# Ledger of designs, part 373: peptides against a protein of PDB entry 3JWR

Target 1, 323 residues: chain A of PDB entry 3JWR
Amino acid sequence: TRELQSLAAAVVPSAQTLKITDFSFSDFELSDLETALCTIRMFTDLNLVQNFQMKHEVLCRWILSVKKNYRKNVAYHNWRHAFNTAQCMFAALKAGKIQNKLTDLEILALLIAALSHDLDHRGVNNSYIQRSEHPLAQLYCHSIMEHHHFDQCLMILNSPGNQILSGLSIEEYKTTLKIIKQAILATDLALYIKRRGEFFELIRKNQFNLEDPHQKELFLAMLMTACDLSAITKPWPIQQRIAELVATEFFDQGDRERKELNIEPTDLMNREKKNKIPSMQVGFIDAICLQLYEALTHVSEDCFPLLDGCRKNRQKWQALAEQ
Target 2, 298 residues: chain A of PDB entry 3JWR as posed
Amino acid sequence: TRELQSLAAAVVPSAQTLKITDFSFSDFELSDLETALCTIRMFTDLNLVQNFQMKHEVLCRWILSVKKNYRKNVAYHNWRHAFNTAQCMFAALKAGKIQNKLTDLEILALLIAALSHDLDHRGVNNSYIQRSEHPLAQLYCHSIMEHHHFDQCLMILNSPGNQILSGLSIEEYKTTLKIIKQAILATDLALYIKRRGEFFELIRKNQFNLEDPHQKELFLAMLMTACDLSAITKPWPIQQRIAELVATEFWEQGDQVGFIDFVCTQLYEALTHVSEDCFPLLDGCRKNRQKWQALAEQ

## One batch from the design tools (peptide; made by RFdiffusion4, then SolubleMPNN)

Design b2_p30_3_s2 (from b2_p30_3, 14 letters changed)
Fold by OpenDDE base, seed 4:
Structure b2_p30_3_s2 (fold): chain B 323 residues (1-323), chain A 30 residues (1-30)
Amino acid sequence: as target 1 above (323 residues)
Amino acid sequence: MEEERLRKIREEEMEIYEELEKLLGLKKEP
C-alpha cells in the first residue's frame, strides 16, 4: 500500500526527538504516520529489531496492521490508546530502568501486548458484551474482550507479511506468545483487583523477587495495568482531554444500555451524571491507581513520575469535586 | 460440571465489578 511504502521509506527520528522516553509524552500533536514512526523507534531502541532479526518492511506492515485493526469510531479504546500504552511501557523500560530487570523476550512480549491489548475494541466493556448476549460471550467464559484482543493479536502475528516473530526459535516463540497472552489478559481490571493484593503484600514485606517466575509473571501483569491506566499520570491538560474521551465512550455505552438493553446505566456511564466525574476520578485514583504506582515506584524509583503525576491529578480532580 | 464452573467464574467476575462500582461510589440506585 502507499501507506506502507511511505512508512518503510521514512527516516525514523531519534527517541529524543520524538520524546517517547518522557512519562509526560502526548500523542495529540502526532499524525498517524508519526505514531507509526514512534513505534518503530520503540522496537529499535529496545534492540528488538536487531536481537530478533526483524525485517523493516515486516515490522512496518505489522504496525500498520495493528493500527488498522483498531476501530476509528471508538472514542477512547482506539489506536491512540494502544500507542500511548506502548509509549508508557517504553518510558517505563527506558527512563524507569525496568529494561534491566527483564529478558529480551519479556520486553518483546510486553511491547507487542501493549500495542495489541485492545485490538478490535468495540467501545463497550465486558459487562455490556455479556448482557447483550454477544457472540463473543459464547466463546469466552471470562475476560471476554481480552481473549478477543489476544486472538486478534495472534491473527495479525500469523498473517502473511506481518510475521515479526519469524526470527525466533520455536521455544522463544512459545514463550513470547505465553507472555503476550498473560499480559493482554492482565489488562482486565477484574483480574488486576484479584491479583494486586499478592503483589502489594510482597512489596510491603520486602519479599519481592523478580528471579521468582511467579513473581515475575505477577510483575508483568502489574506493569501492563500501570501502562494501560497511565493516562491518569499525565500532565493535567493531557489528563483532562483523555478523561473527556473516556467519558464520551462510557456515555455512549450508557446510551446503548438504555436503548438496546433497557437498563439504567451506572453513574460512570450515565450522561446525566457528568457532574460526578471529578468525584469518580478521585475514587478511581484512590481505589485503583495510587497503590499500583506506589508499588511500581518501589520496584523502580525511576518510575516516580507516574506516581507524582497520579497524585497531582488527584489534587486537581478533588479541587473540581469541591466546586 | 463445566457449566457450573463457568457460572461460578462469571458470578465471581460480576461480584468484582460490583465491588468496583461500590468502591467508585457508583451506587446502583435501588
Scores: peptide ipSAE 0.136, ipTM 0.715, DockQ to the pose 0.365
Fold by OpenDDE base, seed 5:
Structure b2_p30_3_s2 (fold): chain B 323 residues (1-323), chain A 30 residues (1-30)
Amino acid sequence: as target 1 above (323 residues)
Amino acid sequence: MEEERLRKIREEEMEIYEELEKLLGLKKEP
């Protein structure tokens, strides 16, 4: 395609020029081509291209395939969300110095997972998929959409000309796919709530050990969630804009719940309750985000900007909730 | 046995989502 030719021939700017190591990064000013260039830079600077012998054209095709398999009519869970999740992962690995704690296969898996974790997202949550008796709800019992996202990820990885993992041994390939699956499934907030207590307790007791395979898996899951939710950590103007996109998508779901399912939406998805957004954001930060970024900062102090951003945005949302 | 197992898994997942909604201060409108 013309897009592939343009991407493959383009000079890839440095991570410094692209600012992709910054936790404060915003994609709002970037073209689709620039987001693809940023993604190439992430793979390159994490040594993934060299270590796993990725062909440049294959990587370019894979990135474009991933981007194409996000829906454009979804307000939030689109390519830009996946890209921002991957950028936060890159920043956490580089600026947050988590790269030094992980294997190259784990890093490879996390980056692929971050880019792929919401593939073919339909702008509705698992609850809607279940209640609507969607065919996907018959295929999977739990984490329905996350299983679908992983299936889409596998489909792309195995598609002709998209096989970025062809340089891996059979064992490396199996390991990578296992980690990708676990990481994508970990983006289900239901699984996060189920597992976070174990992680926080290990941190609290100073018993956290990344050399333990189970604790490593747990950490990768928590890191994925931290990157997936990282919009809450962004500078206030960016946070507000992203919150508007999230609200738009949730209200679209609420409208569909009324029309298609004849149910009253929850406050989060109710367009008539826009005035509750600030208080709901405070609740979200307190219930879900703060402890996660605190624990992540305990694992790596260089991740503090995520925690600091979350705290600052809590204050901003609280001030709006008091008005 | 499989259908009952599937039902239980779905019920457990729904309970977790309900807990999430409560934690987020989301009032289920009746």
Scores: peptide ipSAE 0.153, ipTM 0.712, DockQ to the pose 0.368; fails the geometry check
Fold by OpenDDE base, seed 2:
Structure b2_p30_3_s2 (fold): chain B 323 residues (1-323), chain A 30 residues (1-30)
Amino acid sequence: as target 1 above (323 residues)
Amino acid sequence: MEEERLRKIREEEMEIYEELEKLLGLKKEP
């Protein structure tokens, strides 16, 4: 395609020029081409292109295929969300120095997972999929959408001309796919809630050890969630704009819940309760986000900007909730 | 046994989502 030719021929700017190592990064001013260039830079600077012998054209095609398989009519869970998740992962690996704690296969898997974790998202959550008796709810018992996202990821990885993993041994390939699946599934907040207690307890007791395979898997899951939710850590103007996109998607779901399911939506999904957004954001930060970024900062102090951003946004949302 | 296990997993997941909704201040007004 013309798009592939343009991307493959383009000079890829440095990570410094693209500012993709910054936790405060925003994609709002970037074109789709620039987001693809940033993605190439992430693979290159993480040594993934070299270590796994990726062909440049194949990587470019894969990135464009991933981007194409996000829906354009979904307000939040689109390519830009996936890209921002991957950028946060890159920043956590580089600026947060998490790279030094992980294997190259784990890093490869996390980056692929971050970019792929919401593929073909439909703008509705697992609860809606279950309640609507969608065909996907018959295929999977839990984490319905996340299983679908992984299936889409696997489909792309196996598509002709998109095989960025062709340089891996069979064992490396199997390991990578296992980690990708686990990482994508970990983005289900239900699984996060179920597992986070173990992680926080290990941190609290100073018993956390990345040499333990189970604890490594747990950490990768928590890191994926931290990147997936990283919008809450962004500078206030960025956070507000992203919160509006999230609200738009949730209100669209709520409207569908009324129309298609004949149910009253929750406050989060209820367009009429827009004034509750600030208080709901405070609740979200307190219930889900703060402890995660605290724990991540305990693993690597260089991740502190995520925690600091989350705390600052909590104060901003609280001030709005008091008005 | 597998169907029952799957049902239980789904029920546990739904309970977690309901708890999340409560924690997020998402009161279902009755």
Scores: peptide ipSAE 0.193, ipTM 0.735, DockQ to the pose 0.456
Fold by OpenDDE base, seed 3:
Structure b2_p30_3_s2 (fold): chain B 323 residues (1-323), chain A 30 residues (1-30)
Amino acid sequence: as target 1 above (323 residues)
Amino acid sequence: MEEERLRKIREEEMEIYEELEKLLGLKKEP
């Protein structure tokens, strides 16, 4: 395609030029091509291209395939969300110095997972999928959409000309896919809530050890969630803009809940409750985000900008909630 | 037996999402 030719021939700017190492990064001004260039840079600077012998054209095709398999009519859970999740992962690995704590396979898996974690997202949550008795709800018992996202990820990875993992041994490939699956599934907030207590307790007790395989898996899950939710950490103007996209998607779901399911939406999904967004954001930060970024910062102090951003945005949302 | 098991798993998942919504202040206040 012309798009592939353009991407494959383009000079990839440095991570510094692209500012993809910054936790404050924004994609709002970037073209789709520039987001793809950023993604190439992430793979390159994490040494993944070299270590796993990725062909440049194959990587370019894979990136474009991933981007193509996000829906354009979804307000938030689209390519830009996946891209921002991956960028936060990259920043956490580089600026947050988490790279040195992980294996190359784990890093590879996390980056692929971050880019892929919401593939073919339909703009509705698992609760809607379940309540609507969607065919996907018949295939999976829990984390319905996350299983679907992984299936889409696997489909792309195995598609002709998209096989970025072809340089891996059989064992490396299996390990990578396992980690990708776990990382994508970890983005289900229901699973996060179930598992986070163990992570926080390990941190609190100073018993956290990344050499333990179980704790490593737990950490990767928490890191994925931290990147997935990283919009809450962004500078206030960016946070507000993203919150509008999230609200738009949630209101679209709420409208469908009324129309298709004949149910009253929750305040989060209710377009008529837009005035509650600030207080709901405070609740979200307190219930989900703060402890996660505190714990992550405890693992690596260089992740502090995520925590600081989250705290600052809490103050901003609280001020709006008091108006 | 499998259908009942699946139903139970789905119900448990729904409860988790409801709890999440409550924790986030996302539910309609009575």
Scores: peptide ipSAE 0.173, ipTM 0.719, DockQ to the pose 0.323

Design b2_p30_3_s3 (from b2_p30_3, 15 letters changed)
Fold by OpenDDE base, seed 1:
Structure b2_p30_3_s3 (fold): chain B 323 residues (1-323), chain A 30 residues (1-30)
Amino acid sequence: as target 1 above (323 residues)
Amino acid sequence: SELERLEEIRKEEMKIYDELDELLGLKKVP
């Protein structure tokens, strides 16, 4: 395609020029081409292209395929969300120095998972899918959409001309797919809530050990969640704009819940409760975000900008809630 | 039966979603 030719022939700017190592990164001013260039740079600077012998054209095609399999009519869970999740992963690996704690296969899996974790997202949560008795709810009992996202990820990875993992051995391939699946499934906040207590307790007791396979898996899950929620850490103007996108999508779901399911939506998805957004954001930060970024910062102190951003945004939301 | 087991799993999953909503300080869906 013309798009593939343009991407494959383009000079890829440095990570410094693209500012993709910054935790404060914003994609708002980037074209689709520039987001793809950023993605190439992430793979290159993490040594994934070299270590796994990726062909440039295949990588370009894969990136464009992933981008194409996000819906354009979804306000928040689109390519830009996946791209920002991957960028935060990249920043955490590089600036946050987590790269030194992980294997190349784990890094490869995390980056693929971050880009793929919401593939074909429909702008509705698992609760809606279950309550609407969607066909996907018949296939999976838990983490319905995350299983679907992984299936889409696998479909793309196995598509002709998109096989970025062709340079891996059979064992490396199996390991990578296992980690990708676990990482995508970990983005289900229900699973996060179930598992986070173990992680926080290990940190509290100073017993956290990445050499333990179970603890490694747990850490990768927590890291995925930290990147997926990273909008809450962004500079205030960026945070506000992203919060508006999230609210738009949630209100659209709430409208559908009323119309299609004949239920009153939760406050989070109720357009009439827009005035509660600031207080709900404070609640979200306190209940879900703060302890995660605190624990992540304990694993790597260079991740502090995520925690600091989260704290600053809590203050801003609290001030609005008091108005 | 296997069907009964699947139904139980679905019910348990729904409870998790409700707990998540409560944790976030949101009104429960009726």
Scores: peptide ipSAE 0.088, ipTM 0.706, DockQ to the pose 0.323
Fold by OpenDDE base, seed 5:
Structure b2_p30_3_s3 (fold): chain B 323 residues (1-323), chain A 30 residues (1-30)
Amino acid sequence: as target 1 above (323 residues)
Amino acid sequence: SELERLEEIRKEEMKIYDELDELLGLKKVP
C-alpha cells in the first residue's frame, strides 16, 4: 500500500526528537504516520529489531495492521490509546529503568501487548458485552474483550507479511505468546483488582522478587495496568482532554444501555451526571491508581513521575469537585 | 453439568464487573 511504502521509506527520528522517553508525552499533535514512526523507534531502541532480526518492511506492515484493526468510531479505546499505552511502556522501560529488570522476550511481549491490548475494541466494557449476550460472551466467561483482543493480536502476528516474530526460535515464540496473552488479559481491570493485593503485600513486606516466576508474571501484569491507566498521570491539560474522551465513550455506552438493554446506566456511564465526573475521578484515583503507582515507584524510583502526575491530577480533580 | 458450571462462572464474573462499575462510580469518601 501507499501508506506502507511511505512508512518504510521514511527516516525514523530519534527517541529524543520524538520525546517518546517522556512520561509527559502527548500524541495530540502527531499524525498517524508519526505515531507509526514512534512505534518503530520503540522497537529499535529496545534492541528488538536487532536481537530478533525483524525485517523493517515486516515491522512497518505489522504496525499498520495493528493500527488498522482499531476502530475509528470509538472515542477513547482506539489506536491512540494503544499507542499511548505503548509509549508509557517504553518510557517506563527506558526512563523508568525497568528494561534492566526484564528479559528481551519479556520486553518484546510487553511492547506487542501494549500496542495490541485493545484491538477491535467496540467502545463498551465487558459488562455490556455480557448483558447484551454478544457472541463473544458465549466464547469466554471472563475477560471477554481481552480474550478477543489477544485473538486479534494473534491473527495479525500470523498474517502473511506481518510475522515480526519469525526470527524467534519455536521456544522463544511460545514464551513470547504466553507473555503477550497474560499481559493483554491483565488489562482487565477486574483482574487487576483481584491480583493487586498480592503485589502490594509483597512490596509492603519487602519480599518482592523478580527472580520468582510467579512474581515476575504478577509484576508484568501490574506494569501493563500502570501503562494502560497512564492517562491519569499526564499533565493536567492532557489528562483533562483524555478524561473527556473517556467520558464521551462511557456516555455513549450509557445511552446504548438505556436504548438497547433497557437499563439505567451507572453514574460513570450516565450523561446526565456529567457534573459528577470530578468526584468520580478522585474516587478512581484513590481506589485504583495511587497505590499502583506507589508500588511501581517502589520497584523503580525512576517511575516517580507517574506517581507525581497522578497526585497532581487528584488535586486538580478534587478542586473541581469542591466547586 | 459443564453448562451449569459455565453459568455459575458467568454469574460470578458479572458480579465482579458490577462491583468494578460501582467502585469506579464512587465519590470520594470523606
Scores: peptide ipSAE 0.194, ipTM 0.724, DockQ to the pose 0.193
Fold by OpenDDE base, seed 4:
Structure b2_p30_3_s3 (fold): chain B 323 residues (1-323), chain A 30 residues (1-30)
Amino acid sequence: as target 1 above (323 residues)
Amino acid sequence: SELERLEEIRKEEMKIYDELDELLGLKKVP
C-alpha cells in the first residue's frame, strides 16, 4: 500500500527528537504516520530489530496492521491508547531503567503486548459483553475481551508479511507468545485486583526477586497495568483531556446499557453523573493507581515520574471535586 | 452439567466485575 511505502521509506527520527523516552509524552499532536515512526523507534532502540532480525518492511506492515485493527469510532480504546501504552512501556524500560531487569524476549513480548492489548476493542467492557450475551461471551468466561485481543494479536502476527517474529527459534517464539498472552490478559483490571496484593506484599516485605519466575511474571503483569493506566500520570492538561475521552466512551456504554439492556448504568457510565467525574477519578487513583506506582517506584526509582504525576493529578481532581 | 458449570463461572465473573466497580467508587445505585 501507499501507506506502507511511505512508512518504510521514511527516516525514523531519534527517540530524543520524538520525546518517546519522556513519561510526560503526549501523542495529541502526532499524525498516524508519526505514531508509526515512534513505534519503529521503540523497536529499534530496544534492540529488538537487530536482536530478532526483523525486516524493516515487515515491521512497518505489522505496525500498520495493528493500527488498522483498532476501531476508529471508539473514543478511548483505539490505536492512540495502545500507542500511548507502548510509549509508557518504552519510557519505563529506558528512562525507568527496567530494561536492565528483563530479557530481550520479555521486552519484545511486552512491547508487542502493549501495542496489541486492546485490538478490536468495541468501546464496551467485559461486563457489557457478558450481559449482552455477545458471541464473545460464549467463547470465553473470564477476561473476555482480553482473550479476544490476544486472538487478534496472534492473527496479525501470523498474517503473511506481518511475521515480525519469524527470526525467532521455535522455543523463543513459544516463550514470546506465552508472555504476550499473559501480558494482554493482565490488562484486565479484575486480574490486577486479584494479583496486586501478592506483589505489594513482596515489595513490603523486601522479598521481591525478579529471578523467581513467578515473581517475574507477576512483575510483568503489574508493569503492563502501570502502562495501561499511565494516562493518570500525565501532566494535568493531558490527563484531563484523556479523562474526557474515557468518560465519552463510558457514557456511550451507559447509553447502550439503558437502550439495549434496559439497565441503569453505574455512575461511571452514567452521562447524568458527569459532575461525579472528579470524585470518581480520586477514587480510582486511591483504589487502583497509587499503590501500583509506589510499588513500581520501589522496584525502580527512576519510575518516580509516574508516581509523581499520579499524585499531582490526584490533587487536581480532588480540588475539582471540592468545587 | 457443563451448562451449569458455565453458568456458575459466569456468575463468578460477574461478581468480580461488580467488585471492581465497587472499588472504582461505583456504588451500585440500589
Scores: peptide ipSAE 0.173, ipTM 0.742, DockQ to the pose 0.302
Fold by OpenDDE base, seed 3:
Structure b2_p30_3_s3 (fold): chain B 323 residues (1-323), chain A 30 residues (1-30)
Amino acid sequence: as target 1 above (323 residues)
Amino acid sequence: SELERLEEIRKEEMKIYDELDELLGLKKVP
């Protein structure tokens, strides 16, 4: 395609030029092509292209395929969200210096997972999927959409011309897929809530050890969530804009819940309660975000900008909630 | 039955998601 040709022929700017090592990164000004270029840079600078012998054209095609398999009619859970998740992962690995704590396969898996974690997202949560008795709800009991996202990820990875993992040994491939699956599934906030206590306790007790395979898996899950939620850490203007996108999508779900399911939506998804967004954001930060970024910062102090951003945005939302 | 078991699992999972939605919708959590 012309798009592939353009991408494959383009000079990929440096990470510095693209500012993709910055925790404050914004994609608002980037074209789709530029987001793809950024993604190439992430793979390159993490040594994934070299270490796993990725062909440039295959990587380009894969990126475009991933992008294509996000829906454009979804306000938030689209390619830009996935891209920003991956960018945060990249920043956490580089600027946050987490790269040195992980294997190349783990890094590979995390980056693929970040980009893929919401593939074919329909703009509704697992609750809606289940309540609507969607066919996917018959296949999976929990983390319904995350299983679907992984299935889509796997489909793309195995599609002709998209096989970025073809350079891996069979064992490396199996390991990578395992980690990808775990990482994508970890983006189910229900699983995060279930597992976070263990992580926080390990950190609190100073017993956290990445050499332990279980703790490693736990950390990767927490890191995925931290990147997935990283919009909450962004500079206020960016945070506010993203929050509007999230609200739009949630309100769309709420409207569908009323219309299709005859259910009164929760406040979070109730368009009529949009005035509660600031207070709900404070609640979200307190309930979900702060402890995570605190713990992550404890693992790597260089991740502090995420925590700092989260705290700053809490203050901003609190101020709005008081008006 | 197996079907009943699966249905119960689905109901439990739905409850978890509802709880999550509620949590996310809270104004502030101490």
Scores: peptide ipSAE 0.140, ipTM 0.710, DockQ to the pose 0.277

